Peptides against a protein of PDB entry 3B8E. Designs and how they scored, part 166

Target 1, 230 residues: chain A of PDB entry 3B8E
Amino acid sequence: PFLIFIIANIPLPLGTVTILCIDLGTDMVPAISLAYEQAESDIMKRQPRNPKTDKLVNEQLISMAYGQIGMIQALGGFFTYFVILAENGFLPIHLLGLRVNWDDRWINDVEDSYGQQWTYEQRKIVEFTCHTPFFVTIVVVQWADLVICKTRRNSVFQQGMKNKILIFGLFEETALAAFLSYCPGMGVALRMYPLKPTWWFCAFPYSLLIFVYDEVRKLIIRRRPGGWVE

## One batch from the design tools (peptide; made by RFdiffusion4, then SolubleMPNN)

Design b2_p23_6_s2 (from b2_p23_6, 19 letters changed)
Fold by OpenDDE base, seed 4:
Formats: sequence, C-alpha cells, structure tokens
Structure b2_p23_6_s2 (fold): chain B 230 residues (1-230), chain A 23 residues (1-23)
Amino acid sequence: as target 1 above (230 residues)
Amino acid sequence: EEREEVREEALKLLEEARKLIKE
C-alpha cells in the first residue's frame, strides 16, 4: 500500500499507525494459531524425496502463493479506497499525482473530478475516512488467508476448522478491527474515522477470490502430485 | 473538542458536497 502511494503519488490510503496495527495486532495471533494447527494428514507423512532441492522448491512455491494472496489483499484495500474517493468526487485517474496538492494545507481549492473545490480539512476527512475501510478490508481478506494457510494440499472442506486457537484469532482480529473502527477518539489518535457497516462487505468479493484461488491451486496439486505448483 | 467541532463542520460540508455531486 505504501509503495503504491509513493509510485502513484496518490493520497495516502492507509496510515502508518494503522499498518502497524495490522502487522502487530492482526497478524500475530493468527500466526501463533497456525503454529499450533494440527498437521495436515499428508504433509507430515510425505518425506521429501530430495531434502535439499524439494525444500527450496517448496519454499519458493509457498512464497509465490503467499505473494499472490498478498497482491489480492492489497487490491482489495485499494478497491475500497478508490470506491470511497470516487463516491466523494475523486475518480482514480484524478488521484494520480494529486498527493502534493492534497497534502498541502495551504491549498484549499483542490478540485475533484467534477470541479468541486475541497479545503484541506475536507480532504483530510475524506482521506481519513478511507483509512478505516482499507484496514477493515485487509482484516476481512486476512480471514480467508488465515483459513487457507492451514492446509497446502487438502481443501478447507476436507481439513475442517478444528483449531480453536485459529478461530479465536479470527475473532480477535475482528474485534480489533471493530475497536479501531468505532471506538471514540480513534479518528484523532489513529486517523481512523468511524466506518459505515456497509463497507465491511466491500472486502467479501476479494475474500471469495482468495478462497477460489486457493481451492483451484490445491485442486491442481491434488491432480498433479509432484508438479511445479506443489 | 475543537478538533471534533471542526470535524463535524467538515463532515457537514462533505455531505453537502456529496449531494451536489450526485445531482
């Protein structure tokens, strides 16, 4: 997200503190939960044929898969960001290169895509209104990511949701998102203004996409054991 | 408190702007 902010020179979609809350708050408990996940029935039984080469290949494949999931997560966040800004008169194309003027408090006549002038205060409210939905979108997408990460080969439907710690992690992450989104003072402290409940649903298509992607990947692995996708 | 007042005013203005854009 921050890289896209720099490259595209758009208004900041997600604050630094919010990023830290994601990294430290939402990822830690899920990561711990995965450490205590019951071994997939086939993973622990299948000895690597070539320990040196197969480990490296497997690490690369996992890295690629998680990299792709991470890209989908980022796209989900940016989608929500662009939708909010578009609803407020800023089309995505107009946001490109706008950061310099957007962040200048002395410019109070920044025009939107429709010629409406925005004061600095108005712009910052819109910007900070995007932070919360972006964060929530990441959290909702992380639900899917966390669930799919518990298995490499087996479908979620085959493995099931047996880890109580994993379930707890999902609830904790959701509770944190709700707290940051709706607790009084978060707008001032974290630049996360309250979120309309409808925005929680903006991430659901991306969560579904991650599930579909992972199930397709796993299906390929099951049908082609020892393939390059494994 | 002053920040909240400014926020409320800006939100009102934003809502008005949104109405104008939707028309």
Scores: peptide ipSAE 0.014, ipTM 0.363, DockQ to the pose 0.022
Fold by OpenDDE base, seed 1:
Structure b2_p23_6_s2 (fold): chain B 230 residues (1-230), chain A 23 residues (1-23)
Amino acid sequence: as target 1 above (230 residues)
Amino acid sequence: EEREEVREEALKLLEEARKLIKE
């Protein structure tokens, strides 16, 4: 998120404190839950033919897959961000390069895509309104990410949701998202304003996309073992 | 005019959200 903010010079979609909340609150607990997931029998029993090269190749392929999932997560967050700003009169194309004027406290007449003027305070309110749904989008997409990370080759339908710790992690992550979204004072403390319940559904297409992507990937791996998609 | 109404409604919602956070 921060890289796109710098590259595109758009208003900040996610605050630094919110990023820290993702890192410490939404990423850590799910990651710990994965440590307690039952090992996929095929992965653990497969001895590398060459421990040095085969391990490195597998680590690279896994890292690439996780990197792709992370990119889809970010894309989902940005989609939600752009939708909210568009509904408030700022089309995506107009946001490009707008940061300098957006963050300037002395400019109180920044025009939206429809020629409407926005004060600094109004702009910051809409910016902070985007932080919450961005965060929630990341959490919802992480549901799919966490579920698909249970196994590398088998379908989720084959492995099932047997890990109670994983389910607890998903619940805790969701509860944290709800707390940060709806607890009074979060707008001041974390710059996260309350979110309409409907915005929770904005992330679902991307969650589904990650799920489908991983299922297709796993299907390819099963049909063509040793391919570049592993 | 319709865009202005939508903007005003959005601003009102944002102000209400801000009030809820201050409480």
Scores: peptide ipSAE 0.018, ipTM 0.438, DockQ to the pose 0.029; fails the geometry check
Fold by OpenDDE base, seed 5:
Structure b2_p23_6_s2 (fold): chain B 230 residues (1-230), chain A 23 residues (1-23)
Amino acid sequence: as target 1 above (230 residues)
Amino acid sequence: EEREEVREEALKLLEEARKLIKE
């Protein structure tokens, strides 16, 4: 997200504190859950025939899968960001290169795509209005990520939702998202304004996309054991 | 004067948007 912000020179879609809350708050519990499940699965795995090669391949595949999921997650967040700004009169094309004028507190006449002039305060309100939906989008997409990462080869339908740690992780992420989105004072402290409950549903298509992607990936792995996708 | 009217309308729209976000 930060790299796209610099390269595209667009207004900041997500605050640094919010990013920290995602990284430390939402991603840590899933990572711990996955580490425990990997440990349990490795205990249940019959001795790998070649422990050195099988570990390296498995680590590379996990890293690649997480990278792809992270990219879809970022795309979901940016989609939400662009939708909110477009609803406020800033089309995506107009946002390119706008950052310099957007962040200048002395410029109070920044024009939107429709010729409306925005004061610095108004622009910052719109920017901070994007932070909460972006964060919530990330959390909702992480639900799918957490569910799919529970299994490496088996479908979610085969393993089911029996993992209590997974359920706890989903609850913790959702509770944190609700707290940061709706707790009084978060607009001042974290620059996160309250969000309409409807924005929680904006991320569902991306969660579904991640779910479908992982199920297709797992299907390919099951059909072609020993492939580079494993 | 026209700039002030446009600013007031934009502020009203922002307040309405905030109300919609709070509902």
Scores: peptide ipSAE 0.015, ipTM 0.386, DockQ to the pose 0.023; fails the geometry check
Fold by OpenDDE base, seed 2:
Structure b2_p23_6_s2 (fold): chain B 230 residues (1-230), chain A 23 residues (1-23)
Amino acid sequence: as target 1 above (230 residues)
Amino acid sequence: EEREEVREEALKLLEEARKLIKE
């Protein structure tokens, strides 16, 4: 998010501290949950291959898959960000290059896409209003990520939801999202203003997209073993 | 004038940040 902010010169979609909360707070419990997931039946039955070449290729492919999921997560967050800004009069195209004027506290007449002038304080309120739903979107998308990443090749329906730690991770992540979204003082501490419950649903299409993506990926892996999608 | 100075400084900082990202 910060890289896109710098490259595109758009208003900051998510604060640095909030990004750290995602990286250190929301990702740890899911990672632990995955560590305790039961071994896949196919992994246990897999014949030993050349440990050097096949492990390296496999690790690269897994890394690429996680990278793709991360890109979908980012897209989900940015979608929510752009929707909120568009609802407030700032179309995505208009945001390009706007950062310099947006962050300038001495400019109190920044125009939106419809010619409405925005003061610095008004702009910052809108910016900070975007932080919470961006974060929540990432969390909701991570629900799907956590569920799908428990298995490499097997469908979620084949492996099941037997890991109690996984379930705990889902609840913990949701509770953290609710805490950061609605706890008093988060607007000052993390620049996260309270979010309307309706915005939680904005992430669901992307959560579903990741789920479908992973199921399709796994289906391809099962049908075409040794393919590039592994 | 002060507004222009702040803007120029902000642009310089952005250019520096872009250079750091490219490295």
Scores: peptide ipSAE 0.000, ipTM 0.213, DockQ to the pose 0.015

Design b2_p23_6_s3 (from b2_p23_6, 19 letters changed)
Fold by OpenDDE base, seed 4:
Structure b2_p23_6_s3 (fold): chain B 230 residues (1-230), chain A 23 residues (1-23)
Amino acid sequence: as target 1 above (230 residues)
Amino acid sequence: EERKKVYEEALKLLEEARKLIKE
């Protein structure tokens, strides 16, 4: 997210505080929960791999798969960001290169896509209104990511949801997201302004996309053991 | 009011999840 902010020179879509909340608050408990996941039902059915040839290849393939999932997560966050800004009069094309003027407190006449002028304070309200839903979008997408990480080969439907700690992690990160979004004072303290409940649904298509992607990937692995997708 | 309801529902779900883990 921050890389795109620099490259495109757009208003900041996700604050540093929200990034820290993701890394420390939403990722920690789920990551720990995965350590207690049950072994895959097919773990003992896998053919032995040659550690000299297959280890590096598998690590690269896994890294690419998770990298692709991470890109989908980022796209989900940016989608929500662009939707909110568009609803406030800033179309995506207009945001390109706008950062310098956007962040200048002495410029109080920044125009939106429709010619409306925005003061610095008004712009920051809109910006901080984007931080919360971006964060929430990441959390919702992480639900899918956490669930699919349970297995490498088996479908989620085959392995099931047996890890109670993982389930707890999903609820914990959701509760944290709700707390940060709706608790009084979070707008001032964390620059996370309150979120309309409807914005939680903006991430759902991307969560579904991650599920479909992973299930297709796993299906290919099951049908073609030792393929380039594994 | 809507924010409060969503927050309370999230807390309720968390508590229910905690109960399920203790069983």
Scores: peptide ipSAE 0.000, ipTM 0.207, DockQ to the pose 0.656
Fold by OpenDDE base, seed 2:
Structure b2_p23_6_s3 (fold): chain B 230 residues (1-230), chain A 23 residues (1-23)
Amino acid sequence: as target 1 above (230 residues)
Amino acid sequence: EERKKVYEEALKLLEEARKLIKE
């Protein structure tokens, strides 16, 4: 998010503190939950692979898959960001190069895509309004990520939802998102203003996309063992 | 971990950019 912020010179989509909350708050419990996931039924049945060649390839491919999931997460966040800004009069194209004027406290007449002038305070309100839904979007997408990461090859439907810690992680992550979104003072402390409940649904298409992506990936792995998708 | 590195790099760049804007 910050790289795009700098490269495109758009208003900041996600604050530094919120990123830290994602990395340290929302990711830790899910990561721990995955450590307690049951082994896949087929992992223990796999023939010994050549530890030098097959492990390296597999690790690279897994890393690439996680990288792709991360990109989808980022896209989901940015989608929510652009939707909110568009609803407030700032179309995505208009945001390009706007950061300098956006962050300038002395400019109180920044125009939106429709010619409406925005004061510095108004701009910061809308910016901080974007932080919460961006965060929530990441959390909702992480639901899918957590569910899919419990297995490498088996479908979620094959492995099942037996890990109580994983379920707890999902609830904890959701509770944290709700807390950060609606607790008084979070706007001041974290630059996260309260979010309308309807915005939680904005992330669902991306959560579904990740789920479908992973199921398709796993299906390909099952059908084509030793393929490039592993 | 890779995401963390990207975020850290992005934070550094952001700080540098902020310094440049303040100058």
Scores: peptide ipSAE 0.000, ipTM 0.198, DockQ to the pose 0.017
Fold by OpenDDE base, seed 1:
Structure b2_p23_6_s3 (fold): chain B 230 residues (1-230), chain A 23 residues (1-23)
Amino acid sequence: as target 1 above (230 residues)
Amino acid sequence: EERKKVYEEALKLLEEARKLIKE
């Protein structure tokens, strides 16, 4: 998210405080939950043929797969960001290069895509209105991410949802997202303004996309063991 | 969508104004 912010010079989609909430709140408990996930039976029973080479190849492929999932997650957040700004009169093309004027406190006549002038305060309200749904989008996409990370090769339907700690983590991050989104004072304290319930659904296509992507990937791995997709 | 309509109407008015100024 921060790289796109710099490259595209768009208004900040996710604030520092929201990043901290993701790292400390939504990522920590799920990450711990994965440590208690039951090992996949086929992984534990396979002795490495070459412990050095096979481990390095697997680590690289795993890193690439998780990197791709992270990119899809970021795309989901940006999609929500662009939709909200478009509904407020700022089309995606108009946002390119707008950051300098957007962040300038002395410019109170920044025009949207429809010629409406926005004060600095109004722009910041819209910006902070994007922080909450971006955060919520990350949480919803993390549901799929956590579920798919339970296994390396087996489908979620084969492994099942046996890890109670992971399930607790999903509820905890969702409860945290709801708290940060709807608790009074969060707009002032965290610059996270209340979210319309409908915005929770904006992330669902991306959550589904990650789920389908991983299931297809795992299916390919099962059909072609040792392939570049593993 | 409503903002788009308002913008399109404003653009039409600007074009009409430009035509009137050129006459």
Scores: peptide ipSAE 0.000, ipTM 0.211, DockQ to the pose 0.009
Fold by OpenDDE base, seed 5:
Structure b2_p23_6_s3 (fold): chain B 230 residues (1-230), chain A 23 residues (1-23)
Amino acid sequence: as target 1 above (230 residues)
Amino acid sequence: EERKKVYEEALKLLEEARKLIKE
């Protein structure tokens, strides 16, 4: 997100506080919960791996898959960002190069795509209104990411949802997201303005996409053992 | 008021999850 902010010279899509809340708040408990996940049902039935060749290749493939998932997460966040700004009169094309004027506190007549003028205070309210939905979008996408990380090869439907700590992690990250989004004073303290409850559903297509992508990947691995997708 | 309701529902779900872990 920060690299795109610099390259495209757009208003800040995700604040430092929201990044910190993702890294330390919403990701910690889910990540720890994976340490308590039960082994896949077929792990003891698999052929022993060749320690000279299979380890390095498999690590590269896993890294690539997680990289692709990360790209889908980022796209979901940016989609939410662009939709919010478009609803407030700033079309995506108009945002390119706008950051310099957007962040200038002395410019109070920045025009949107429809010729409306925005004061510095109004622009900052809209910017901070984007931060919370972006954060929530990441949390909702992380639901799917956490679930798919339960297994390497087996379908989630084969593994099931028996890890109580993982279930707790999903509720904890959701409750934390709701707390940060809706608790009075968070707009002043953390620059996380409350969002409409409907924004929680905007990320669902991306969560579904991640889930389907991983299930298809795992299905290919099961049908073609030793393939480059594993 | 709608935001408050969503917040309270999220807290309720967290408490229910904690109860399930203790069982």
Scores: peptide ipSAE 0.000, ipTM 0.239, DockQ to the pose 0.671

Design b2_p23_6_s4 (from b2_p23_6, 19 letters changed)
Fold by OpenDDE base, seed 2:
Structure b2_p23_6_s4 (fold): chain B 230 residues (1-230), chain A 23 residues (1-23)
Amino acid sequence: as target 1 above (230 residues)
Amino acid sequence: EEKEKVREEALKLLELARKLIEE
């Protein structure tokens, strides 16, 4: 998110502190949950045919898959960001290169896509309004990520939801998201303003996309063992 | 107008907090 902010010169979609909360807070409990789930998954049970080459290949493929999922998560967050800004009058194309003027406190007449002028204070309110939905979107997409990471090859429907730790991780992550979104003082501490509950649903299409993507991937792996998608 | 004033004050506090975090 920060790299895109620099490259595209758009308003900052997610604050540094919030990013740290995602990386260290939100991702930690899910990672622990996944570590326990791996014992039940086919990942740990499958013996490599060649311990040297197959291990390396599998690690690379897993890393690539997680990288792809991470990109989709980021896209989901940015989608929510752009929807909110568009709803407030800033179309995505108009945001390109706007950062310099956006962050300048001495410019109080930044125009939106419809010619409406925005003060620095108004712009910052909108910016900070985007932080919470972006974060929530990441969390909601992570629900799908946690579910799909149960197995490498089997469908979620085949493996089931037996791991209580994973279920706990889903609830904990949701509770953390609710806490950070609605607890008093989070706007000051994390630049996360409260959001309407309806914005939680903005992430659902992306969660579904991740789910469908992984199920299709797993289906391909089952049909073509040793393929590049494994 | 009151709502706007409260928002302005909140933003000032946020800026202060930001400065403290960046130090």
Scores: peptide ipSAE 0.007, ipTM 0.263, DockQ to the pose 0.028; fails the geometry check
Fold by OpenDDE base, seed 4:
Structure b2_p23_6_s4 (fold): chain B 230 residues (1-230), chain A 23 residues (1-23)
Amino acid sequence: as target 1 above (230 residues)
Amino acid sequence: EEKEKVREEALKLLELARKLIEE
């Protein structure tokens, strides 16, 4: 998110504190849950790894898990960001290069795409209104990511969801997201203004995309063992 | 008293944000 923020010079889509909440708050329990995930059925039947030739996590796996899926997550967040800003009069093209004026508290006449002037306070309200939906979008997308990461080769349908800790992790993330989104004072403390419940659904297409992508990937792996997507 | 004033102002801002989301 910050890379796009810097390169495109757009208003900050996700605050530092919000990112911290994602990294430490929402990812911790899920990460622990994965440690207790039941081994994949095919892994259990494989011979022990040769530590001299085989790595526990290969570069391809890392690239797939953190590269491609991470890009889909980011796209989901930015989609939500751009939708909110567009609904408030700021079209995506107008946001390019706007950061400097946006963040200047002494400029109170920043124009939107339709010529409406926005005070600094008004702009910050809109900016902080984006933080919560962006965060929630990431959490919802992480549901899919967490579920798919439990397996490397097998379909989610084949492996099933037997880990109760994983399920708990999903609920914990959701509860945290709800708390941060709706608890009084979060707008002041975390710059996370209240979220309209409908915004939770903005992330679902991206979650579905991740599921479809991963299932296709796994299907390819099963059909073409030793491929570059493995 | 100053803290309470800041809190009230913050709540007003939250309310404004909520209105913006609902529009």
Scores: peptide ipSAE 0.006, ipTM 0.244, DockQ to the pose 0.029
Fold by OpenDDE base, seed 1:
Structure b2_p23_6_s4 (fold): chain B 230 residues (1-230), chain A 23 residues (1-23)
Amino acid sequence: as target 1 above (230 residues)
Amino acid sequence: EEKEKVREEALKLLELARKLIEE
């Protein structure tokens, strides 16, 4: 997200505090929960075809899959960001290159896509209004990530969600997101302004996309053991 | 009143944390 911010020179979609909340708050507990997930027998017992080469290849393939999921996650966040800014009068195309003027405290007449002038304070409010939804979007997408990480081969429908720690992780992550989104003063304290409940749904398509992606991947693995997607 | 005090304290701590992170 930060790289896109720099490259595209758009207003900051994700603040430092929000990043920290992701890394330390929402990612940690889910990651720990995965450590307590029941071992998938197929993964634990399957020997590589060639112990010298296939292990590395499989690790690379897994890493690539997670990388792809991470990219989808980021896209979900940016989608939410662009939707919110568009709702506030800033179309995505207009945001390109706007950062310099956006962050300048002395420019109080930045125009939106409809010619409305925005003061610095107003711009910062809308920017901070994006931080929370971006964060929440990441959390919602992480629901799918966390669930799909339970297994490498088996469908979530087959493995189930019996891990109480996983459920707790999902709850904690969601509770944190709700707290940050709706607790009064978070706009001032964390630059995370309150989120309309409807914005939670903006993440759902991407969460679903990740879920479907992983299920399809796993389905392919099950049907074609030792394939390129394993 | 106690809840409000706790809230205020929490907000102060969060603000402090934010400042420390931004420095």
Scores: peptide ipSAE 0.000, ipTM 0.261, DockQ to the pose 0.040
Fold by OpenDDE base, seed 5:
Structure b2_p23_6_s4 (fold): chain B 230 residues (1-230), chain A 23 residues (1-23)
Amino acid sequence: as target 1 above (230 residues)
Amino acid sequence: EEKEKVREEALKLLELARKLIEE
């Protein structure tokens, strides 16, 4: 997200505090929960791998798959960001290169796509209004990401949801997201303004996309063991 | 009343944390 912010010179879509809340708050407990996940039912049925070649290749492939999932997460966040700004009069095309004027506190007449002028304070409110929905979008997408990370090969439907610690992690991250989004004073304390509950649903298509993508990937792995998608 | 005090203290701590991160 930060790289796109710099390259496109758009208003900041995700604040530093929000990033820290994701990395340290919402992701930590779920990540630890994966350490307690039960072994895949077919782990002992897998053929021995060549320890010299197969380990390194497999780690690279896994890294690529998670990289692709991370891209889908970022796309979900940016989609939410662009929708919010568009609803406030800033079309995506108009945002390109706008950052310099957007962040200038002495410019109080920045025009939106419809010719409406925005003060610095108004612009910052809109910017900070984007931070919370972006954060929530990431959390909602992480539901799917965490669930798919339970297994490398088996479908989630085959593995099941037996890890109570993982379930706790999902509730914890959701509760934290709700707290940060709706607790009074978060706008002042963390620059996270409250969002409409409808924004939680904007991430659902991306969560579904991640889930479907990974299930298809795992299906291919099961049908073609040792393939490049493993 | 106790809940409100806890809330106020929590907000102060969060604000302090923000300031420390921004410095």
Scores: peptide ipSAE 0.000, ipTM 0.293, DockQ to the pose 0.040

